# Peptides against a protein of PDB entry 6RO1, part 55

Target 1, 216 residues: chain A of PDB entry 6RO1
Amino acid sequence: LGKEIEEYIHKPKYCLPFLQPGRLVKVKNEGDDFGWGVVVNFSKKSNVKPNSGELDPLYVVEVLLRCSKESLKNSATEAAKPAKPDEKGEMQVVPVLVHLLSAISSVRLYIPKDLRPVDNRQSVLKSIQEVQKRFPDGIPLLDPIDDMGIQDQGLKKVIQKVEAFEHRMYSHPLHNDPNLETVYTLCEKKAQIAIDIKSAKRELKKARTVLQMDEL

## One batch from the design tools (peptide; made by RFdiffusion4, then SolubleMPNN)

Design b2_p14_8_s4 (from b2_p14_8, 5 letters changed)
Fold by OpenDDE base, seed 4:
Structure b2_p14_8_s4 (fold): chain B 216 residues (1-216), chain A 14 residues (1-14)
Amino acid sequence: as target 1 above (216 residues)
Amino acid sequence: PNPEKYTIYVPMVK
């Protein structure tokens, strides 16, 4: 279900308005999980679909990512790799296809104007780490429906399934009662409560972030 | 979609 949501949020038509400089994003390329990075810029590249000859524009987002130092030695010819678990790594601006964005945060960082110096790039890592400390339950995500405005019925169905699944997990102790309708109503109430809790947690996270920003 | 409405701005850590 999480992957199904990702299939919507990484679509350029939905995510591009939110890819402003400083936006926190997660980048995952197949088996390579870069974790949280920061958007620097994005560009549109003309691409031609090989089979149809149709113009299919590719969007490339430059993301400041924590990369392995080993991969940086070959950065001219090889794709950057994420830093190893025991490696400090180095923050690098990596061109990433927009569809490789696995998550988009509500958080935007102020970033240095010049990211050429390594110290400026590493300062952004410190900022990411500070945000992670401030959000122990995870960096807040943009809501694909409420925040990103995605109206796709497929996504709405996925969200409904997630809500229903979360509800079923919480209602499983209640399934001993044969009245399916009462279980569904309790399921809808618990789903609504779960949504309200998620909303309240988001608001609380936002409020905490604002309060913590005043402490910065 | 309002890209700013739900954005949390975090200052740089010095």
Scores: peptide ipSAE 0.391, ipTM 0.896, DockQ to the pose 0.661
Fold by OpenDDE base, seed 2:
Structure b2_p14_8_s4 (fold): chain B 216 residues (1-216), chain A 14 residues (1-14)
Amino acid sequence: as target 1 above (216 residues)
Amino acid sequence: PNPEKYTIYVPMVK
């Protein structure tokens, strides 16, 4: 169910307006979880589908991600890899296909104008870590319906199923169906996304109040 | 959709 929501939010028609510089996004690529990064910019690239000759535009977002130092040495030839758990890593601007965005936060960071210096890139990591400290239950997500304005009936049905499932989980612990574990893992991810959206909306309201209070 | 309406801006940590 979380994956089903991701299938909507990563569509360019929905997410591009929210890919402003400084936007927090999660990046995942084929098992490589980069965690939270920061949007630097995005570009539209012309792509021709080999089989149809149709122009299929590729959207590439440059995301500042914490990468392994090993992958950086070979960055000219090899794809960036996420920093290992015990590795400090280095923040690098990585070109990412938009469909690899697994989450989009309501949070935007102020970023240095020049990201060429390592210190400027690493300062952004400190900012991400500070945001994570402020949101112990997770960085707030954009609501796909209320915030992103997605009107797709399929998504609405998915969200309704999540809400109904959350309600059922709270009202009737259907503990006994093993097929429910896969549905539960999807629905827990989705319920967790909906809870994360709802908690993130509450935390967003609180954090707007707190961040506005820190600016006062 | 207003991409700014629900945005939280966080200043750089010095």
Scores: peptide ipSAE 0.396, ipTM 0.899, DockQ to the pose 0.640
Fold by OpenDDE base, seed 3:
Structure b2_p14_8_s4 (fold): chain B 216 residues (1-216), chain A 14 residues (1-14)
Amino acid sequence: as target 1 above (216 residues)
Amino acid sequence: PNPEKYTIYVPMVK
């Protein structure tokens, strides 16, 4: 269900309006999870499908991501890799295909105008870490329906299933199913995404209250 | 959809 929601939110027709500079986004490329990064800019690229002659527009978002220092040395030949958990890494602006965005936050950071200096890029990491500390249950997500305005009936059905599943998990713990770990991992991911959306909405409401209090 | 309506701005940590 979380993956199903992701398939909607990463569509350019829905997410592009929200990809403003400073927007927190989560980037995942196959097995590489970069975690939360910050949007710097986006561009439209034309891709010519070799067999159809149809130009499908590809959208590339430049995202400031925490990258492995090893991958930066090979940047001429290899794609950037995420920093290892035990590695400090380095914040680097990485061109990312928009469909690789796994989440979009309601949070938007103020970012330095010049991201060429390493210190300026690293300051953004400190800001991300501070946001993560403020949101222990996870960084607030944009609601795909209420915030992003996605009207797709398929998404509404997915959300309803997530909500129904959450309700069932809380009301009837599947304690007796031996496949519980796999179902729980999938269901916890799904429920965690719905809880993350709902908790993120609640935390957004709370954080708006706290951030409004800090701006006062 | 107003992209700014649901945005929370967080200042940079110095």
Scores: peptide ipSAE 0.130, ipTM 0.788, DockQ to the pose 0.668
Fold by OpenDDE base, seed 1:
Structure b2_p14_8_s4 (fold): chain B 216 residues (1-216), chain A 14 residues (1-14)
Amino acid sequence: as target 1 above (216 residues)
Amino acid sequence: PNPEKYTIYVPMVK
């Protein structure tokens, strides 16, 4: 369901108005998760579809991302890679196709005007980390319907399914799942049987002790 | 849609 929502939010017709400088966005490229980055700017590139000759504009967003230092050394020939979890990494401005945005936050950061100095780029990472500390349950997302104004019926159906699932998960957790009541009743029966076995063993031990005293 | 209406601005950490 989350992936289905992503298919809507990364469409240029919906997300471009929200790609202002300082906007927090999550970038994922195939298996590479860059996590949260910050929009610097975006550009529209003219592209011609190879098969139809139709003009298909490509939208590229420059995003400040935490990259591995190893990938930066090869930046002339290879795509940037995300920093490893144990690596400090370095914040770099990376051109990203808009469809690679997996999430868009309601949060915008104030960013330095000059991002050429490493220290200015790294200061933005500190700001991202501070935002993450302030939102322990996750960085807040733009609502695709209420904030982004997406009116697509397919998306509305997806959201309804998510809400229905969440409602069922919260309203019928451990308490009202009929399977859980059966598991609880089975666990209670098992616990009661264990108590009954223990009590029967104690009674048998008492009876044996009384019989031994009568023989004593 | 108003892209500013639901925006949370966070100052830069110095």
Scores: peptide ipSAE 0.360, ipTM 0.888, DockQ to the pose 0.651

## One batch from the design tools (peptide; made by RFdiffusion4, then SolubleMPNN)

Design b2_p15_1_s1 (from b2_p15_1, 6 letters changed)
Fold by OpenDDE base, seed 3:
Structure b2_p15_1_s1 (fold): chain B 216 residues (1-216), chain A 15 residues (1-15)
Amino acid sequence: as target 1 above (216 residues)
Amino acid sequence: SMPFRYKTLEEEKLE
């Protein structure tokens, strides 16, 4: 269910109005979880699909992310990698495809005007950490309906299912039904299979779109 | 040190 919501919020049609400088966003790329970063800017790239003649606009957001020091050495040739849990890492401005945004926060930071100095970039990390301290239950997310204004009936049905599920979890002590772990595991497996099919389709589409970005 | 400042979406809508 959470991943079904993610499939709506990362669509350019819905998220672009909220990608202002300073917006907190989560970035995930395949197995790489960068965690929370900060939007610096975004750009529209027009990719001509060779087969359809249709311009499928690609949106790239520059996000300040905590990267491993190792990835910085190869930054010209290799994709940035997230900092390991045990390392400090370094904050870098990374171009990210908009569909790699796993979450968007209601929180917007004030950022330095010049992010070229390392100290200015690292100051943003301190700001993210301060936000995380103020929100111990997690950084607040944009509501897809109330904040983002998504009117899609499919999303409304997903949210209703989440609410009905949460209501059932709280109203029925189904905590004691051993079959709930099985239903959760089956729902997680079905969700994971649907995600794996959709991630495989996205990876196939990403591999095509990233390859098209490297050819431009 | 830049003063730590953030805005919520509600505060952003009031500007």
Scores: peptide ipSAE 0.329, ipTM 0.858, DockQ to the pose 0.782
Fold by OpenDDE base, seed 1:
Structure b2_p15_1_s1 (fold): chain B 216 residues (1-216), chain A 15 residues (1-15)
Amino acid sequence: as target 1 above (216 residues)
Amino acid sequence: SMPFRYKTLEEEKLE
């Protein structure tokens, strides 16, 4: 479900209007999860399909990402790698193909005009971390229907399934478990189940990514 | 330190 939504939102047709400077986006490249970064700009590149000679435009977004310092030393030949969890890392402007955007936030940051100084780039990391503190349940996402205006029936069907599942989960009378002594424990279990479902949706998304990699 | 500022999509539509 979360992957199926991702397959729509990362399409240039839908996401380009939202790739303004300061937009929070998540970047994932294969196994490399950069987490949340900030859009600096985007560009359209002419690409020629090798087999058809047809012009297929590539969209490249420059994203300020937290990168490993080790990957930056070899940056002439090696792709940027995400910072390790325990590493401070360094914020770098990385050119990213638009289809590598795994999420787009409704949040837009104010960013420094000059990102050449390290301190200016690192200030953006502090801003991302501050947003994360303000949104403990996760940085808010663009709504693919209401915000992004995606009219695709396949997406609508996915959303309806999610909503129906959520409705069933919320309408399930947790009251009918006679061992659930307190409404508070029910709310905590509901919150934990919602976290676990978000986690399981994320893991199912990961597992489907692994399964799709095994089917390739 | 630059003051932490962000806007939502709703705020952006009002600009």
Scores: peptide ipSAE 0.342, ipTM 0.865, DockQ to the pose 0.727
Fold by OpenDDE base, seed 5:
Structure b2_p15_1_s1 (fold): chain B 216 residues (1-216), chain A 15 residues (1-15)
Amino acid sequence: as target 1 above (216 residues)
Amino acid sequence: SMPFRYKTLEEEKLE
């Protein structure tokens, strides 16, 4: 379902209006998850489809991504690789095909005008990290319907399925543990269920981010 | 240090 939503979001028809400089975007290329980066610019490239000779415009977005320093040494020939979780990495401007955008945020950063200095690029990483701190439940996403204006009935059906699934997950009482005799344990379990619903709303928001990413 | 600034989509729509 998240993949199904992603298939709409990354379409140039829908996402291009939101790819302004400073827009937070998530980039994933096959096995390489770059996480959150920042749009610097985008360009339309003419591509000729090899089989039909038809002009298929390719859209390339330049995204500031946290890259492995090792991948930068081979940058002339090899695609940039994401920094390891334990690695500091380096922020680099990476040309990314628009269909590799797995998410688009409602958040737009102010970025330095000159991104040639390493310090300016690293300042953007600090800004991303600050956004992540402000949004502990995850960086806010553009709503595909309300924000992006996608009217596709296929997407609406996907979203309705997600909402219905979520409603079912929330409306199913967590299994009445029959041994909850005492009102206090019910209140602590309700508070813990409220914390676990808040945590499971965080984890369902994270797992909506992950399950919307993995099972959708 | 550059002041951390961001815009929300709502703020961007107001500009």
Scores: peptide ipSAE 0.330, ipTM 0.862, DockQ to the pose 0.687
Fold by OpenDDE base, seed 4:
Structure b2_p15_1_s1 (fold): chain B 216 residues (1-216), chain A 15 residues (1-15)
Amino acid sequence: as target 1 above (216 residues)
Amino acid sequence: SMPFRYKTLEEEKLE
């Protein structure tokens, strides 16, 4: 169900309007989870399909991602790897195909204008970590319907199935099905995401109040 | 240190 929602969100027709500089996005590539990064810019590249001659535009987003320092030493041909859990890593601007965006946040950071200095890139990591601290239950996601305006009936059906499943789980605690833990973890993550959006909106309102108090 | 600042989509709609 989460993957089915991702299949809509990462489509260029839906996500491109939200890929402004500073937007928090989550990047996954072939089992590599980079976690949360920050959009630097986006570009449209002309791609010609070799078999049809049809122009299929490729969308590339440059994302500031926490990368392993080991992966950066390997030749310009090797894809950057995510930083290890025990590694500090280094923030690098990585070109990412738009379909590799697994999530898009409602949060947009202010980023340094010059990202060439390592210190400026690492300052963005500190900002991501500060956002994560302010949102302990998770960085708030764009709502695919309310924020992104996705009207696709397939997505609406997926959401309805999720809601109906959540309702059934709450109304009938199936205590004994071990497969429920995985779905509970997804529903708890979604209910937690909804609580987190509400708590995050409250924390954001508090954080704005604090920032307004520090500017006074 | 650059002040930690972020905006939400609601703030972006007001800009």
Scores: peptide ipSAE 0.335, ipTM 0.864, DockQ to the pose 0.611

Design b2_p15_1_s2 (from b2_p15_1, 5 letters changed)
Fold by OpenDDE base, seed 4:
Structure b2_p15_1_s2 (fold): chain B 216 residues (1-216), chain A 15 residues (1-15)
Amino acid sequence: as target 1 above (216 residues)
Amino acid sequence: SLPFSYTTLEEEKKE
């Protein structure tokens, strides 16, 4: 179900209005999870479908991502790889197809105008880490309905199923259901999205309070 | 150190 929601979020017609410079986004490419990065810019590329001759626009977003040092050395020939958990890594601007965005945050960072210096790029990593500290339950996500304005009935049905499942899970301890693991994995993703939306709204309210306190 | 600051979507809608 989380994947089903992602299928809506990463659609250009929904996400493009939110891909401003500084927007936090989560990038996943196949098995490579880059985690949270920051939008630098996006571009529309005209692509012609080889079979139909129809114009199929490709959208590429430049995202500042934490990459492994190994990927930096091979950047000319190999795709960027995420930094290893024990590695500091280096922030790099990586062109990413929009459909590889797994999540979009309500948070938008102020970023340096010049990202050519390594120190400026690494300062953004520090900012991401500071946001993560302020949001211990996870970086707040855009609400696909309330924030992104997605009116698709399919998405609404998915969300309703998630909410109904969460309600059942909390109301009836599924202590005896042998399918708990499969249900939990689906529900953890769903619950994580709904919890991420609800926690994100709560944490956004808390973070605003903290930011207002730091400005006083 | 660059001042750490961020905005939220709700703040962006007010600007």
Scores: peptide ipSAE 0.264, ipTM 0.832, DockQ to the pose 0.636
Fold by OpenDDE base, seed 3:
Structure b2_p15_1_s2 (fold): chain B 216 residues (1-216), chain A 15 residues (1-15)
Amino acid sequence: as target 1 above (216 residues)
Amino acid sequence: SLPFSYTTLEEEKKE
C-alpha cells in the first residue's frame, strides 16, 4: 500500500508543483537509500530522439544529498552513493530523476544562495537534522489528496484500503494487547510532544524574526 | 551561519 501511494506521488504531473527550492524529499535509487535531502532546482529534459514517438519528458531534480566521500572521487563517471550509517558523508548536489523521489515533505527549508562552498552545503545537513529532531515521529509528508490534489480514483481506493486497514488494526482485538496500547499511547504522546516542540519553536522563530525586525 | 528556518505548506499557502 505504501509503495502503491509512492507510485502516484513520484509522477511528474503530481509532484512538480511541490519541487520548489528547499523542499525536503526522500531519494531512493534501487538499493541506495539517500534518506532526506533538499531540492535545489529541477529541469525538464526532452529525450527527443527524432524517430521515436512522443517520449514522455524526463524531469531531473537537483537534490542536495548526503553522499559517501568515496563515491565523490569518481563522481565524473560513477553515480553518487549514500553515506554509510557510521560515515559523516558530504552533502552534494545530485541530479535525480523525479521518479526516484520516494517521499515529499510539507517542510521547505531556507537554503544558502551559493551551495558551492562545502560549509554552505553542510549547513543544510544541520538544518535537516534539526527538522528531524523537531519531528521525532518522522518528517511530515505531503498528503497526496489534500496537499497534492491528486484526484485519481485508484489512489483514493488505495487510501480507503489503508484507512480501512488502520481502522481494522485499531478495532482488532490485537489492539487490546496492552503492549500495543502502550505503544500507541507512547506514539501519541511522542506525536503531541513533537507538535508542542514544533509550536514552541515556531513561536520562538516568530519572536526572533520580530526581534530581528525590531533591530533592523 | 544562516539562521535555521523552515516553512510548511500551510504557511506557504498563507503567504
Scores: peptide ipSAE 0.259, ipTM 0.823, DockQ to the pose 0.628
Fold by OpenDDE base, seed 2:
Formats: structure tokens, C-alpha cells, sequence
Structure b2_p15_1_s2 (fold): chain B 216 residues (1-216), chain A 15 residues (1-15)
């Protein structure tokens, strides 16, 4: 169910209006989870489908991501890899296909104008970490319906199923459903999306204060 | 100290 929502939110027709500089996004590429990064810019690239000759525009978003230092050494030849949990890593601007965005936050960070200095890039990581501290239940997600304006009936049905499932889980412990892990992973992802949306909307009302990092 | 500031979509809609 979370994956089904993801299939909607990462579509350019829905997400592009929200890919402003500073927008928090999650990036996942196959097995590589970069976690939360920050949108720097996006571009539309013309792609010609080799078989149909049809113009299929590719959307590339430049995302500031925490990358492994090892991947940076090979950055000219190899794709960036996420920083290991035990390493500091380095924030790098990585071109990402828009469909690799697994989540989009309602939060938009202030970012330095010049991201060439390492210190400026690393300051953004500190900002992400500060947002994460302020949202212990998770960084607030965009509501696909209320925020993103997605009117797709398929998505509405998916969300309704998630809400109904959550309600049923709380009212009737589905502890014995063998699909609980799949449904719970899907519903935790969707419920976490819906709860993150609801909690995020509540916490977002509280988090209006510009806090100087030195006051923390 | 670099000012830490973030906006929310609700705040962005009010601007």
C-alpha cells in the first residue's frame, strides 16, 4: 500500500510542483536507501523512446544526498552510494530520476546559494538532522490528496483501504493475519504516510519558529 | 551560525 502511494507521488504530473529548492525528499535506488535529502533543482530532459520514437520526457532532480566517501572517489565512473550508518558521509548533489523519490515532505529547508563548499553542503545535513529531531515520529509527508491534489480514484481507494485497515487494526487486533507483515508494512508505510500526514500537519502548525542552530 | 530555517507547505501557501 505504501508502494502503491509511492507510485502516484513520484509521477512528474503530481510531484513537480513540489520539487522546489529546499524540499525534503527521500531517495531510494534499488537496494540503496539514501534517506532524506534536499532538492536543489530539477530539469526536464528530452528522451526519445528507441522503439516508438515518441518523446518521453525524463525528469531529473538534483538532490543533496548523504553519500559514502568511497563512492565520491569513484564519482566520475560510478553511481553515488548512500553513506553507511556508521560513517559521517558527505553531502553531494546527485542527479536523481524523479521516479526514485520514495517520499516528499511538506518541509522545505533554507539551503545555501553556493553548495560548492563542503561546509555549506554539510550544513544542510545538520538542518535535516534538526528537522528529524523536531519530528520524532518522522519527517512530515505531503498529503497526496490534500497537499498534492491527486484526484485519482485508485489512490483514494488505496488511502481508504489504509485508513480502514488502520481503524480495523486498532479496533480488532489483526495479530493473526499472515498477511499482517505485508499489509502492516504496506499499512505502516501508508499509515505512516497518513499518520505522518496528520501528525505532520499538527506538528507543522507548531514548528513555525526559525531556530538558530546555535540556540540548540 | 548558519540560520536554520524551514518552511512548511502551509506557510508557503500563506506567502
Amino acid sequence: as target 1 above (216 residues)
Amino acid sequence: SLPFSYTTLEEEKKE
Scores: peptide ipSAE 0.260, ipTM 0.830, DockQ to the pose 0.637
Fold by OpenDDE base, seed 5:
Structure b2_p15_1_s2 (fold): chain B 216 residues (1-216), chain A 15 residues (1-15)
Amino acid sequence: as target 1 above (216 residues)
Amino acid sequence: SLPFSYTTLEEEKKE
């Protein structure tokens, strides 16, 4: 269910108004989870689909992400990799396709105007960590309906199912609802289908993005 | 140290 929501949130038509400098966002690329980063800027790149001649605008968001120092050495040829859990890492401005945003926070940080100095970039990491300390249950997310104004009936149905599940989970002891396993299995199956759809869309986009990164 | 500050969407709507 969370992944079904993610498929709506990362759509440019919904998320672009919220991608102001300082907005906290989660970035995931394939198996690489960068966690929370900070929007620096976004740009619309006109891309012409080579096969259809249709203008498929690429939306690229520059996100300050905690990256592995090892990946930075190869940054000229290789995509940035997330810092390992035990690694300090380094905050880098990474161009990210908007569809790789897995979450958008209601929180917006004040960021340094000049992010070229390492110290300024690392100060933003400290700010993210401070926000995380203030929100022990997790950094608050934009509400897709109330904050983002998404009117899609498919999303509303997903949310209603989440709410109904949560209500059942909290109102009845988990032990007594024989449908809980079915709901978990359905949620996992839907999450997997959403992963598969997202992975298929990502593969389709990677085939396009690798082609487009080679054209960039 | 840069002062840590953040806003929420609710605060941004009030600005």
Scores: peptide ipSAE 0.268, ipTM 0.820, DockQ to the pose 0.779

Design b2_p15_1_s3 (from b2_p15_1, 6 letters changed)
Fold by OpenDDE base, seed 3:
Structure b2_p15_1_s3 (fold): chain B 216 residues (1-216), chain A 15 residues (1-15)
Amino acid sequence: as target 1 above (216 residues)
Amino acid sequence: SLPFKYETYEELKKK
C-alpha cells in the first residue's frame, strides 16, 4: 500500500509544487537507499527520447544526500552511493530524477544560502538528524489528498484501504497528544524547521500509518 | 544507477 501511494506522489504533476528548497525528500534508486535528503534546487531538462524524436521533459531535483566516501573519490566516473550505516559519509548535491523520490515530507528546513563549504552541507545533515530525533516514528509525510491535492480515484481507494487497515490494527486513534504542540513549538525555534503545526499533527498520524504499512 | 553523475555543489554553481 505504501508503494502504491508512492506511484502517485512521485508524478511530476503532483509533486513539483512541493519541491521547494529545503523540502525533506526520501531518495531510493534500485538497491540504493539514500534515506532522507533535502531539496536544493529543481530544474526541468528537455531530453530527446531516442525512439520518438519528441522532447520529453525530464524533471531533475538536486537533492543534498548523505553519500559514501567512496562516492566522493569516484565522483567523476561513478554514480553516488549511499553512506553505510556505520560511515559518517558526506553530504553531496545529487541530481535525482523526480520519479526516484520515494517520499516527500511536510517538513521544510532552512538551508544555508551557500552549500559550497563542506561544513554548510554537513550542517544540513545535523538538521535532518535533529528532525529524525523529533519524529521517532518517522519523518512526517505530505498528505497526498489534503496537502498535495491529488484527486485520483485510484489513490483514494488506496487510502481507504490504508485507513481500514489502520482501524483494524489500532482500536484507539492515537490521541492527539496535546503535548505535541508544545514539543513542536519548542522544537521549531531550535531546529530552523518550518512546519505548519496543523499539517504536522495530521501528518504524524498519517506518517505512523504509512510506516506501519511498510512493515506489512 | 543514478541517471546523472553527481556534482559537488561547487561544480553546480560554476555552471
Scores: peptide ipSAE 0.022, ipTM 0.578, DockQ to the pose 0.034; fails the geometry check
Fold by OpenDDE base, seed 2:
Structure b2_p15_1_s3 (fold): chain B 216 residues (1-216), chain A 15 residues (1-15)
Amino acid sequence: as target 1 above (216 residues)
Amino acid sequence: SLPFKYETYEELKKK
């Protein structure tokens, strides 16, 4: 279900308007999870499909990512690797294909104008870590429907399935309670309250994220 | 997968 949502979010037609400088994004490439990084810029590259000759534009987003120091030594020849959990790593600007964005945050940081100095890049890591501390349940995501405006019925069905699954998971421990109707109404109220708390936490997160970004 | 060619911000600014 999370992967199914990702398949919509990472599509250029949906995500490009949100890839402004400072936007928090999560980058994953196969087995390499870079975690949360910050958008620096994006570019459209002309690509010609090898089989059809049709122009298939490639979208590359430059993302400031926490990379292993080992990968930096071989940066000319080898792909950047994510920092190990135990290492400090170094923040580097990495060109990322847009389809490798696994998540897009509602948070947009202010970034230094000059990211050439290591200290300026590492300051952004401190900002990411501060955001993570402020959001112990995880960095807030853009809503694919409300924020990103995705009208795709397939996505709506996926979200409905996630909500229904979450509702069933929350209701399943309560399915052993003989007051199933009251618990369903309470779980629908609690799921609606969880949606309303998610929406109110989103609105409060939107309001607080805007307010807290002014303090960061 | 296009290798995440590490481009330094300096290399990115030269483009």
Scores: peptide ipSAE 0.021, ipTM 0.496, DockQ to the pose 0.035
Fold by OpenDDE base, seed 1:
Structure b2_p15_1_s3 (fold): chain B 216 residues (1-216), chain A 15 residues (1-15)
Amino acid sequence: as target 1 above (216 residues)
Amino acid sequence: SLPFKYETYEELKKK
């Protein structure tokens, strides 16, 4: 169910209005999870589909991400890699295809005007870490229906199933079901999405404001 | 595979 919601959120039709400078976004590329980064800007590039000759616009978002220092040395030839858990890493502005956005936060940060200095980029990492401390249950997400205005009936049915599942989990502690682990793993993923949606709704009034660095 | 290489912001500004 989490992946099903992601398939709607990462579509340019829905997410582009929310990709303002300072928006927190989660970036994942195949096996590489960069975690939370900050939108710097986005651009529309013309692309021609090789098989149909039809114009298929590519949307590229520049995201400030925590990258491994090793990947930066080879940046001319190799794709950026996420920082390892045991390394400091370095914040870098990375061009990302919009479909690689796995989540979009309701939180928007103030970012330095000049991100060329390493200290300015690292200051944004400190701001992300402070936001994470303020939201111990996870950074609040945009609601795909109420905030993003997605009217797709398939998405509404997915969300209704997640909400009904959460309600059942809270009403009957599944402690005695031997199929609990498989149900729990599916439940935890589904519950996390519904918690993320509900937590987003509660914090939305505060998180719609640009969090100034001085308030962090 | 990504259709483009990840470039740093400095590399993107030079294009």
Scores: peptide ipSAE 0.021, ipTM 0.484, DockQ to the pose 0.025
Fold by OpenDDE base, seed 4:
Structure b2_p15_1_s3 (fold): chain B 216 residues (1-216), chain A 15 residues (1-15)
Amino acid sequence: as target 1 above (216 residues)
Amino acid sequence: SLPFKYETYEELKKK
C-alpha cells in the first residue's frame, strides 16, 4: 500500500509544485536509501526515448543529501552513495530523478542561499536532525489528496484501504498479539507510510510553516 | 535513464 502511494506521489504532474527550495524529501535509488534530504531546485531535461524517438522530458531535482565520503572522492565518475550508518557522511547536492523521491514532507526548511561552503551544507543536516527530534514518530508527509490535490480514484481507494486497515488494526483487541509484531514489521513498513500520512494530517497545519534555521 | 550522476554543488553552479 505504501509503495502504491509512492507511485502516485513521485509523478511529476503531482509532485513538481511541491519541490520548492527547502522541501524535505526522501530519496531512494534501488538499494541505496539516502533518507531525508532537502530540495535545492529542480529542472526539466530533454530526453529522447531510445525506442520511439519520442521526447520524454526527465525531471531532475537537486537534493541536498547525506553522502558517504567515499562517494565524494568519485563524484565525477560514480553515482552518489548514501552515508553508511556508522559514518557522519557529508551533505552534498545531488541531482536526482524525480521518480526516485519516495516521500515528500509537509516541512520546508529555510536553507542557506550559498550551499558551496561545507558548513552551510552541514547546517542543513543539523536542521533535518532537529526536525526529526520534533517528530519522533517520523517527519510528517504531504497528504496526497488534501495537500497535493491528487484526484486519482485509484489513490483514493488505496488510502481508504489503508485507513480501513488501520481502523481495524486499532479496533481489534489482537493489538497485543506478539505474532503481530512479525506481521507488523512487514506491515509496519507498509503501514508506517500510512501512519506517516495520518500523523502528517495532524501536524500538517504546524508543518506547513517554513521552519527557520534559528527556530530549530 | 539519466545516470544517477553525482555532481558537487560547485559543479552544478558552473552550469
Scores: peptide ipSAE 0.017, ipTM 0.571, DockQ to the pose 0.027

